# Peptides against a protein of PDB entry 6GMG: the designs that were tried, part 9

Target 1, 331 residues: chain A of PDB entry 6GMG
Amino acid sequence: DSDDRVTPPAEPLDRMPDPYRPSYGRAETVVNNYIRKWQQVYSHRDGRKQQMTEEQREWLSYGCVGVTWVNSGQYPTNRLAFASFDEDRFKNELKNGRPRSGETRAEFEGRVAKESFDEEKGFQRAREVASVMNRALENAHDESAYLDNLKKELANGNDALRNEDARSPFYSALRNTPSFKERNGGNHDPSRMKAVIYSKHFWSGQDRSSSADKRKYGDPDAFRPAPGTGLVDMSRDRNIPRSPTSPGEGFVNFDYGWFGAQTEADADKTVWTHGNHYHAPNGSLGAMHVYESKFRNWSEGYSDFDRGAYVITFIPKSWNTAPDKVKQGWP

## One batch from the design tools (peptide; aimed at target 1 D3)

Design b1_p15_1 (made by RFdiffusion4)
Pose (drawn by RFdiffusion4):
Structure b1_p15_1 (pose): chain A 331 residues (1-331), chain P 15 residues (1-15)
Amino acid sequence: as target 1 above (331 residues)
Amino acid sequence: GSDAAKINAQNAAAS
């Protein structure tokens, strides 16, 4: 009867996954089967396949956060985040548009703010920033050389990110990555690390002391990207879900999608890996399923979330959780 | 609903 979270059992390293295919841009498989796929194509440490550890299987069983947690080796902090927002469209549609049949002004403003974000450009911005970071750490063997290389290209590229504080989430992203300091990971050598990207969908109205309207319909001023840099201040994100509008209406508080470091230039052809909920095959929600969605399927989102953030973190180059190519389904 | 509350509780436990 218990809808308790259970950890998926260990899968032998030779066990191949059951086949599955995408349908209309998304593929799904039970978590037990994804573990088999993950062990075949994502588990490599210096090219050697590995069994998903008990700890990794535990992390994975928590739901959508599990895929990112496992692939990055850390619970996601979302400290360095980027998004795109059309300020002109937002201001124009507020002073020129009107609420539709059956909207409060608070609901109208909340929706317009939601539709003013551009998740393609947001992902594109995180893409170019991560590329600058990777070029900065290519031949840098200490952090100081990495920061010098990073500032040099940002200044020459006239990127507003050059003026970020030395202790900002941007410049401190590498040094604050636990695997960067680990002797078996980056060992304080930026050249042994790689920037990776994952995405978080979440709700904007997370201030418990705010009006109910913002909790039910969104806060348009919340989680907007700073101009020039596109940085999103995620410090006030507390994993608080959208408040219900009627009794019985349930919302999920967030969703995480793993991109990694795919080389595909077509943002619409990139694959994003995420789970539906925590693993509970003996309970109410059932077993956890891992979804592999094309970008547009991922960025479609749900009414639960009116905000999207594309986050940069680092993993050691010795890992294979962010390969150049990601294939949906199996084989 | 109850299912969303269960997911949110587990999300909170993960954090």
Fold by OpenDDE base, seed 2:
Structure b1_p15_1 (fold): chain B 331 residues (1-331), chain A 15 residues (1-15)
Amino acid sequence: as target 1 above (331 residues)
Amino acid sequence: GSDAAKINAQNAAAS
């Protein structure tokens, strides 16, 4: 229950982290120790370390979403989301495949749909778009200049995103970013901002008006990327978890992973930061733990989820929450 | 309410 959530206490600015522990190919630590690392590595504003504020600690305490929240500066809106779906694979598997022993038709279709998503290609698409956006931001000192640059870049690449509506999440994302408007952030200057990426795992079968089978086994038609752009309509994502298929079974509503703006070209070597659950040191769930996972570990996900999206947002360049290189663990 | 929608509760064994 949310009533068990506790805000982690403040950590001294100069307190060094304890070593992280390896766990299933990832680095793991308790949330308090992550705060220490965050202050040493990611807290910098204009090159100066900052103590994580009470507000930031409260955000962080919400779990996996808290990690993305504290590093992006806002609660995830997930409006500018990308994925990759192999339509041909999906159709072929449905046509030529068959349910496994004991697998219902709905379960089969849900599984085939899940397997038709390519997490790596989805991530690559988001990185491609983020790069285009960053080029458009570089010398733009007002939103109009940014948008003009963006359209030009898209035209040069013959990218289908050039056909998106001016009010689409793609074009409106910057203006809708609180830190862009903040005096100590972008101060309405696009050149002071950079595109960053996080990922969300969630359940496709969230439509309450749909069949129970879709809620249990997934909705094969839900949250597919648009052809050409790779954009996913996230408007129907209401953080509804998978429905139980047996008594006593329960699923988590979502998972978030923070990537930021790493420049590592090999996707498999990129580091994703995420949390296990909200911080409840005196509750049944226990203390929140933070993980720094390689892409393989992150993208594998859990049975709780059948969709993955890679989302673009923006942060001020003066923040160090999205460095070019992320070192896994500590030291 | 609103807070519940913001919180995930992954099982420690699954992480």
Scores: peptide ipSAE 0.034, ipTM 0.731, DockQ to the pose 0.104
OpenDDE base, seeds 1, 3, 4, 5: peptide ipSAE 0.029, 0.031, 0.034, 0.034; ipTM 0.709, 0.708, 0.731, 0.732

Design b1_p15_1_s1 (made by RFdiffusion4, then SolubleMPNN; from b1_p15_1, 10 letters changed)
Fold by OpenDDE base, seed 2:
Structure b1_p15_1_s1 (fold): chain B 331 residues (1-331), chain A 15 residues (1-15)
Amino acid sequence: as target 1 above (331 residues)
Amino acid sequence: SKLAELINKYNQEAL
C-alpha cells in the first residue's frame, strides 16, 4: 500500500553513519543511516556539507528510484538510455536453439532475448558517451557551444550519434535538466555541468495490446538499442511490471541503480547504490534499505526484469553526489 | 534468488 510511505526524519549534519553490514556481497544499511552517509560524503555543494532537505528525504523515501532521484536532483526521465544487444546471437539461438523441457516457445524467445543483452557493454557504451559529453561540456559556456563541441567530438570518433536529430534526447538532455538552469547549479553554463549515469531494470512486455505470453515471458523485440548508437527508445516504458505466471505471483515494476561518475576503469569494481522499496517503517514492508553493490551484483538483476538500460543525465559539478570514487559501505 | 529478496514488491512512481 503506497499510503504507508513515510519521509525519513532529518539527521543531524555531523552525525556519523553506523557501520554498514554485508549482504550477499553488498553493503547494506537502513535509509536513515544512508542519509547520514550521504550528508558526510555526497551532500557537498561547493565543498560544503549540506543536511539532506525534507524534499530530498521525501524523494529518497520512494525506494530504489529515490536513491537516483536524490543524487541526480530530478526524477528519472530515462530518455537518454543505452544498451547493448547481440543481434547475431539472438538470431542464431532462435534458429538453432530449442525450448528447454517445459519451456513454452514464448518463454524461450523471451529468455533468449534477455540473454542477448550485454549489461557490461551497455554500461561501457554509456560511459563512452558520458566521456564524450564531458569533453564537450568543458569550456562551453552556452548550449550552442556545447552542441558544437559535441558534434565535433562525435565526428572525430565517427560515432553514429552524430546523425541523431537535434531534438533527440541525446542533444536535448542538457537543456531539459532543471539543475542546468538553476542559478546555484549550472546557471545555463554547460561547463558547470557533468554527465552522470544511472541504470534502470524493467520489464519488456509492457504492451497491453500484445499477447499475454509477451507480458508473462517478455517481448523479444521491445526496448532494443538502435544499431550503432546504442540508444534505447524508452517512451513505451510505463513502469508496468511483469505479468504473473501463477496465482499470487507478483513482480516489481522497476529497479534503479546510481553510478554517478566513477572513474574506475574496471566495471566489476564500480559501485551501484540502490534501494529495496519505499520507506514504510510502520507498514508491512518495513524501513527502506539502501544497498551499495558491485557491478556484478547490480547487473545480475532479478527475474522481475528482462531489460537493463544505462541512462545519462547531468548534475552540477558543484555537487558531490557523483564523486570519482565511491567507497562501498561504512567505514 | 536470494538477491530477489532484496527488492520487495513496491517501488513508487512519483507523479
Scores: peptide ipSAE 0.037, ipTM 0.745, DockQ to the pose 0.238
OpenDDE base, seeds 1, 3, 4, 5: peptide ipSAE 0.036, 0.033, 0.034, 0.034; ipTM 0.744, 0.732, 0.715, 0.717

Design b1_p15_1_s2 (made by RFdiffusion4, then SolubleMPNN; from b1_p15_1, 9 letters changed)
Fold by OpenDDE base, seed 2:
Structure b1_p15_1_s2 (fold): chain B 331 residues (1-331), chain A 15 residues (1-15)
Amino acid sequence: as target 1 above (331 residues)
Amino acid sequence: SSAAELINKYAAEAA
């Protein structure tokens, strides 16, 4: 129950984190200890360490989405999302494959669709686009200059994104970023902003008008990336969880992982920060924990989800919530 | 709906 959610208390600015707990390639800690780490490592504004504000702590308390929220500075809108889908693999498996023993046709199709997504390629696409955006931002002092630079970069690379509408999430993402407009943020200067990445795991079978089978086992046609661009239409994502396949079974709506702007070229070595649930220290769920996972651990996801999207947003360069290097755990 | 209402899982230590 959301009524059990509690905002974590403030941590002294000089409080050092306790060591994280290693667990199967992940580093884990309680939310309060993450706040300590965040203040030491990620809190910097214009090079000055900051205490996490009450508002930020409240955002963080919402769980996995809270980690992305506090680091991006806004609640995720997920409009600029990328994925990679192997259509040939999908078609081939549907044609030549067979349902497993006891697997219904709907289960088979849902599984094949899920397996046809390539998380690594989706992530790489987002990184590629973020890189292009960052180049476009670098010397642009107004939005018009940014957009012109962006179009030029895309044209040079023969990228299909160049054909997107000016009002598309791709081109409108910057102007729709609150921190871009803030005086102490971008101050309407694109060169003061940088592109960052987070990921969302969610369920494909969210259409209430579709079959129960799609809601239970996935909608093979839902949330596929557009060919060429890799853009995923997230407009139909209403945070609806997977439908139970058995009595008493329940699934969660989503999972969020924060990547930021790490420069590590090897995807497998990148660190993803995420939370388990909202902070309920006095409730049944207990205290929120924060995980720092390698890509392989993050991208594997859970059975709750059959889609993964990699989303681009923007933060001011003056923020240190998305450093070039992220160290897993503490120390 | 609030994010708090949406997240009620506990992340597994191992996938």
Scores: peptide ipSAE 0.035, ipTM 0.694, DockQ to the pose 0.111
OpenDDE base, seeds 1, 3, 4, 5: peptide ipSAE 0.030, 0.032, 0.030, 0.029; ipTM 0.700, 0.692, 0.699, 0.691

Design b1_p15_1_s3 (made by RFdiffusion4, then SolubleMPNN; from b1_p15_1, 12 letters changed)
Fold by OpenDDE base, seed 3:
Structure b1_p15_1_s3 (fold): chain B 331 residues (1-331), chain A 15 residues (1-15)
Amino acid sequence: as target 1 above (331 residues)
Amino acid sequence: SAAAELINKYAQEFF
């Protein structure tokens, strides 16, 4: 029930956070304490700490998506998404594998499809593309210069993204970023922006015109990356959760994890920030908690989801919501 | 509701 969502109160700018606590290999804290950390570490604009505004606190209160929302500065559009899918593995397992005991054919196919995605390779692809974009942004003072640089970089790397249409989310992502157009943001200067990454977990079986089995166990053909580019068509992701497989079972519509622009080369050492649910301190769900997880913990996901996408967006370089290094927990 | 579609109701602490 969305009616019990509450906006967390303001925290004094100079208030230090309480220590985070371990939770299943993650660092965990209540949302108000995350606000304190955020103000100390991530709030900086042009090097100065900022109190999290009421609007930002309201965004944050929406849960996992709120963490990405407050740090990216906009509600996730998810248009520039990447993944990695092993088609040969998928075909081989379907041909030579067999359902487990009690597993239906549809369940088997859905599972095999899920297992054919490589989260690490998907993440690495997004990082690769973000790096290319960052090089293209550098010293580009208008969008035309950025696009020209981007095409040159892609050509030099023989990247299939160079063949994307000019109206593709890949090329339009920057111009469609609100902070790029803001005077105190990019001010239409690409060189003031940087590429950042977040991840979305979601369900493949969202087509209501498809079979019930696909809605229950996944659609093996849905949300696959395009060969060569790694781009995932996210247009059919409407935040529809997995259908129950048993009476009383329910699934959540999505999960979001914020990575930003960490420079840690080892994927396993990267930190992902996410929330458990919307903030409902007086409701059945309780207060929102924020988790800082390593990649392994994040990428493992939940049974609610059979797809993971790694999405690129942009923020002003003057923001510190995506620092080079992210420290897990507090202190 | 449209608002409900924007809200994560997942309780991750139970996993």
Scores: peptide ipSAE 0.035, ipTM 0.717, DockQ to the pose 0.120
OpenDDE base, seeds 1, 2, 4, 5: peptide ipSAE 0.031, 0.033, 0.034, 0.033; ipTM 0.709, 0.709, 0.711, 0.705

Design b1_p15_1_s4 (made by RFdiffusion4, then SolubleMPNN; from b1_p15_1, 11 letters changed)
Fold by OpenDDE base, seed 5:
Structure b1_p15_1_s4 (fold): chain B 331 residues (1-331), chain A 15 residues (1-15)
Amino acid sequence: as target 1 above (331 residues)
Amino acid sequence: SADAELINKYGQEFF
């Protein structure tokens, strides 16, 4: 029950983290210890470490989304999302493949669709776009200059994003970022901002007007990226979990992973930070744990989800929540 | 604060 959620207490600014626990390629710790690490490593504003505020601790307490929330400075809107889908593979498997023993047709189609998404390519697309945006931001001191730079960059690369409407999430993302407008943030200066990435795992079968089979096994046609751009329309994502396929079965509504702005070229070496559930130390779920996972561990996801999106947002360069290098665990 | 509906219901250990 969400009513069991508790805001983690403040941690002294100079308190060092306890060692993280390694587990199957990821590092794990309790949320309070993550706060300690965050204060030492990620809390810096203009080079000075900060104690995590009560508000930030409250955001963090919401679990996986809380990790992205505290590091991005806003609740995820998921408007600028990217993925990669292999249409040819999908069509071929549907045509030439067959359901496994005991697998329904709907289950087969849902599985094939899920498998036709390429998490790595989706991530790479987001990184590519983020890089373009960062170049456009670099010397732009107003939004007009940023947009002009962005269009030029896209034209040079013959990127289909150049054809997006001016009101699209792609072009409006910066202006819709609260920290861009804040005096201590971007102060309306694009050059003070940088693009960052997080990922969301979710269920495709969220349309309540669709068949029960789609809600149970996935909607093969839902949340596909647009050809050329890789943009995913996330407007239909309402945080609805997968429907149970058997009595007593339950699924989680989403998972969020924070990447930030790591410069590691090898996707497999990138670190993704995420939480298991909201912080309920006195409840049935227990204390929130934070995980720092390699891309392989993150992108694998769970059976709860059949979609992964890689989302771009912006933070002030003065924040250290998205450093170029992230070290897994502690020390 | 975020709506209660906007949090994950279960921990990763239950996946």
Scores: peptide ipSAE 0.033, ipTM 0.731, DockQ to the pose 0.103
OpenDDE base, seeds 1, 2, 3, 4: peptide ipSAE 0.028, 0.030, 0.031, 0.031; ipTM 0.706, 0.728, 0.729, 0.723; seed 2 fails the geometry check

Design b1_p15_2 (made by RFdiffusion4)
Pose (drawn by RFdiffusion4):
Structure b1_p15_2 (pose): chain A 331 residues (1-331), chain P 15 residues (1-15)
Amino acid sequence: as target 1 above (331 residues)
Amino acid sequence: GADAEKINAKNAEAF
């Protein structure tokens, strides 16, 4: 009867996954089967396949956060985040639009703020920034050389990110990555690391001392990207879900999607990996399923979330959790 | 509703 979280059992390294295919842009498989796929195409350490460890299987079993947790080796902090927001569209649709049939002005403002975000440009911005970071760390063998290389390209590219504080989440992203300092990871050598991207969908109205309207319909001023840099201050994100509008209405508080470092230029052809909920086959929600969605399927989101952030972190180059290509389903 | 609360509780636990 218990809807307790259970850890999926160990899968032998030679066990191949059951086949599955995408339908209308998304593929899904039970977590036990995804572990088999992950061990075949994502588990490599210096080209050597590995079994998903007990710890990794535990992390994965927590739901959508599990895929990102496993692939990055750290619970996601969301410290370095980017998004795109059309300020002009937002200001114009507020002073020119009107609420639709059955909207409070708080609901109208909350929706307009939501629709003003552009998740394609937001992902595109994280893409170009991660590319600058990777070029900066290519031949840099200490952090100082990495930061010099990073500032040099940002200044020459007239990127407002050059003026970020030395201790900001942007410039401190590499040094604050645990695997960067680990002897078996980056070993304080930026050339052994790689920038990767994952996404977080979440709710904007997370201030418990704010009006109920913002908790139910969103805070338009919350989690907007700074101009020029596109940085999103994630410090006030506390994993608080959208408040219900009627009794019995339940919302999920966040969703994580793993992109990695795919080389595909078509943002619509990129694949994003995420789970539906925690693993509980003997319980109410059932077994965890891993979803592999095209970008548009992922960025479609849900009414639970009115905000999207594209996050940059680092993993060692010796890993294979962020390959150049990601294929939906199996084989 | 209860199902979303269970998910959110497990999310909180993971955090």
Fold by OpenDDE base, seed 2:
Structure b1_p15_2 (fold): chain B 331 residues (1-331), chain A 15 residues (1-15)
Amino acid sequence: as target 1 above (331 residues)
Amino acid sequence: GADAEKINAKNAEAF
């Protein structure tokens, strides 16, 4: 998969970052400089900054997913994913719209489906749910108390998530978080944990049994959120990239962006941290770069992807990988 | 809208 991937070297704990540079409206830096920033800003455990461990540097080296991995403490499972899809818009555009000049029916349907997703509403739904979860975590000292609190919160809001099965990703997410069970993490105490958010961009047309057109232009019916809950079934996401539409064309498998637990109410002002590719300083790809993007730049994505999901996971409150405020770039 | 300029290459998987 990444034969030339290299783990970035350790950075001295007290080494300050070099200034980030502007790149396509983003703040951008090389991975080693991000490690320096991470150690100064995000590394804190119980208020004490930490050197990024070799294991964490190895996780980070995987690229965009590595940024989410190092900050969440686990490889993304993507089980608790949210999106927003405008079914009325989709139906209306299919009925009243027409393929553009040179656009096939499959291209048209795929495009209309992509455009029927609302990234901002999807993000807002995830933030709403994360807030509910955080309230449920407060003063809950065992999982049963957390689940009871969660059900009460959902009932009060008449939220469709209240009808989810106890085994659903929604209710099982906390117990399935490794850091929740760790002595120096949650120690099985929900009140020591907080909900955090990351985003994944990916391709809908991943079903190998489907038509070639769906693999090339998208599957309009794939990875839609469930009505009411906004939950996306991610079980069929196997990191399969878009199929080439022309000879020599290639697409990226996925993109991940880390949001954490920012309190900025304006979505457009939130900062998303992501990487460009796995770290290959001696390979053709070169060194990994890390970007800090505003929501607009993140949510736009690429033609490589026609789905965006906003995923909730949990980290210990003692970690500073998800602060209330993220400053873009350095200084 | 127009896609953002692609900055991503291959990202490694860890299953």
Scores: peptide ipSAE 0.114, ipTM 0.795, DockQ to the pose 0.185
OpenDDE base, seeds 1, 3, 4, 5: peptide ipSAE 0.033, 0.034, 0.033, 0.035; ipTM 0.727, 0.730, 0.725, 0.735

Design b1_p15_2_s1 (made by RFdiffusion4, then SolubleMPNN; from b1_p15_2, 8 letters changed)
Fold by OpenDDE base, seed 3:
Structure b1_p15_2_s1 (fold): chain B 331 residues (1-331), chain A 15 residues (1-15)
Amino acid sequence: as target 1 above (331 residues)
Amino acid sequence: MEKAELINKYNQEAS
């Protein structure tokens, strides 16, 4: 019930967080305590701490997407998404593999497709592209300069993204970022912006015109990355959850994890921040909790989802919502 | 973008 959602109250700017608690290898805290941490660590604009505004607290209250929302400054559009899919593995497993006992053909194909995605390689691709973009942003004081730099960088690396249409999400992402146009943000100066990454988990079987089996067990052909670029067409992601396979079964629509711009080279050591559900302290779901998970815990996902995408967006460099290093938990 | 009800119960469980 959306009516149960509550905006967390304001926290004093100088209030320190309570210690996070361990939760199955991740750090966990209630949303209000995350706000305290956020104000101490991530709130800085031009080096100055900021109290999380009512608007930002409202965004945060939406749960996992709220964490990404408050840190990126906009509701996720998910247009510039990357993944890695092993086509050869998929074909080979379909040909030479067999369904498990009691597993239908549709279940088998859906599972094989899910397992053919490589989360780490998908993440690596996004980081690679973000790095290219960041280099292109450097010393570019208008969009034209940025785009020229970007094309040069891609050409130098022989990257297939250089062949993308000028109107593609790849080239239009910066201009479509609200904070890029804001006076206190990018102010239309690319060099004031940096690329950041978040991840979305979702269900492949969202086409209501397809078979029930695909909606229940996944669509093996849906949301695959384009060869060479790694780009995923997210246009058909409408936040439709997996269909129940048995009476009483239910699945959630998505999960979001915030990475930002961490410089940790080892993917396994990167920290992902996410929420469990919208904040409903007086409802059946209870208070929202925020988790800081290592990549392994994040990328594992849940049975609710068979796709993971790594999305690039932009924030002003003056924001500290995407620091070079993220510390798990508190202190 | 549409802001639907967000639920993810698994974060409270073992992963």
Scores: peptide ipSAE 0.032, ipTM 0.715, DockQ to the pose 0.107
OpenDDE base, seeds 1, 2, 4, 5: peptide ipSAE 0.032, 0.031, 0.030, 0.028; ipTM 0.698, 0.701, 0.691, 0.684; seeds 1, 2 fail the geometry check

Design b1_p15_2_s2 (made by RFdiffusion4, then SolubleMPNN; from b1_p15_2, 7 letters changed)
Fold by OpenDDE base, seed 2:
Structure b1_p15_2_s2 (fold): chain B 331 residues (1-331), chain A 15 residues (1-15)
Amino acid sequence: as target 1 above (331 residues)
Amino acid sequence: AKNAELINAYNQEAA
């Protein structure tokens, strides 16, 4: 019930967080306490702590997407998304594998497709691309210079992204970033921006014109990355949840996890920040909680979702919402 | 568009 959503109150800038609670390998806290941590650790603009604004608190209150929203500075558009899909594994399993006992053919195919995605490789691809973008941004003082640098970098690496259309989300992502154009943001200077990463989990079977089975068990052909580039066409992602397979069953529409720009080389040691649901302290859902999960916890996802995408966007370098190192929990 | 209000059941259970 959207009517139950409440914007968390402001927290004093100097208020320190309470300790996080360990939860199944994650660090967990209530949203109000995350705001405290955010103000101490991530709020810095030009090196100075900032109180989370009412607008930012409103964004945050929306749950998992709110965490990404407040840290990226914009509602996720998900246009520049990457994944990794093992086509050979998929084909082989379909050909030589068999449905499990009690598993329908559609369920089998959906499961095989889901299992053919490699979350770690998808994440690594996004990191690779983000690194290329950051090099292209580094000394570019206008978009033209950025694009030229980007093309050169891609050519040097023989990356298939070099063949993308100029209008592709890959090339247009920067110019479409509001903070890039803001005076106190990028101010149209690419060198003031950096690439950041977040992840979205969602359901493949969103096509209302497809079979009910696909909506229930997944669409094996949907949201696959393009070979070579790893780009996922997210245009058909309408935030439609998985269809119930039994009476009373319900699924969540999506999950978002914020990674930012951590430099930890070991994917398993990276920290992902996400929320459980919108903030409803006076409603049935209760207060929003924020989780800081390691990659294994994040990438595991839930049965609600059979797709994971790793999305690149941009934030000003003056923001500290995407530091090189993220510490899990508090203290 | 914002559609985050649909996030509830599963994540609540996991919390």
Scores: peptide ipSAE 0.033, ipTM 0.727, DockQ to the pose 0.143
OpenDDE base, seeds 1, 3, 4, 5: peptide ipSAE 0.031, 0.032, 0.030, 0.032; ipTM 0.700, 0.728, 0.706, 0.727; seed 4 fails the geometry check

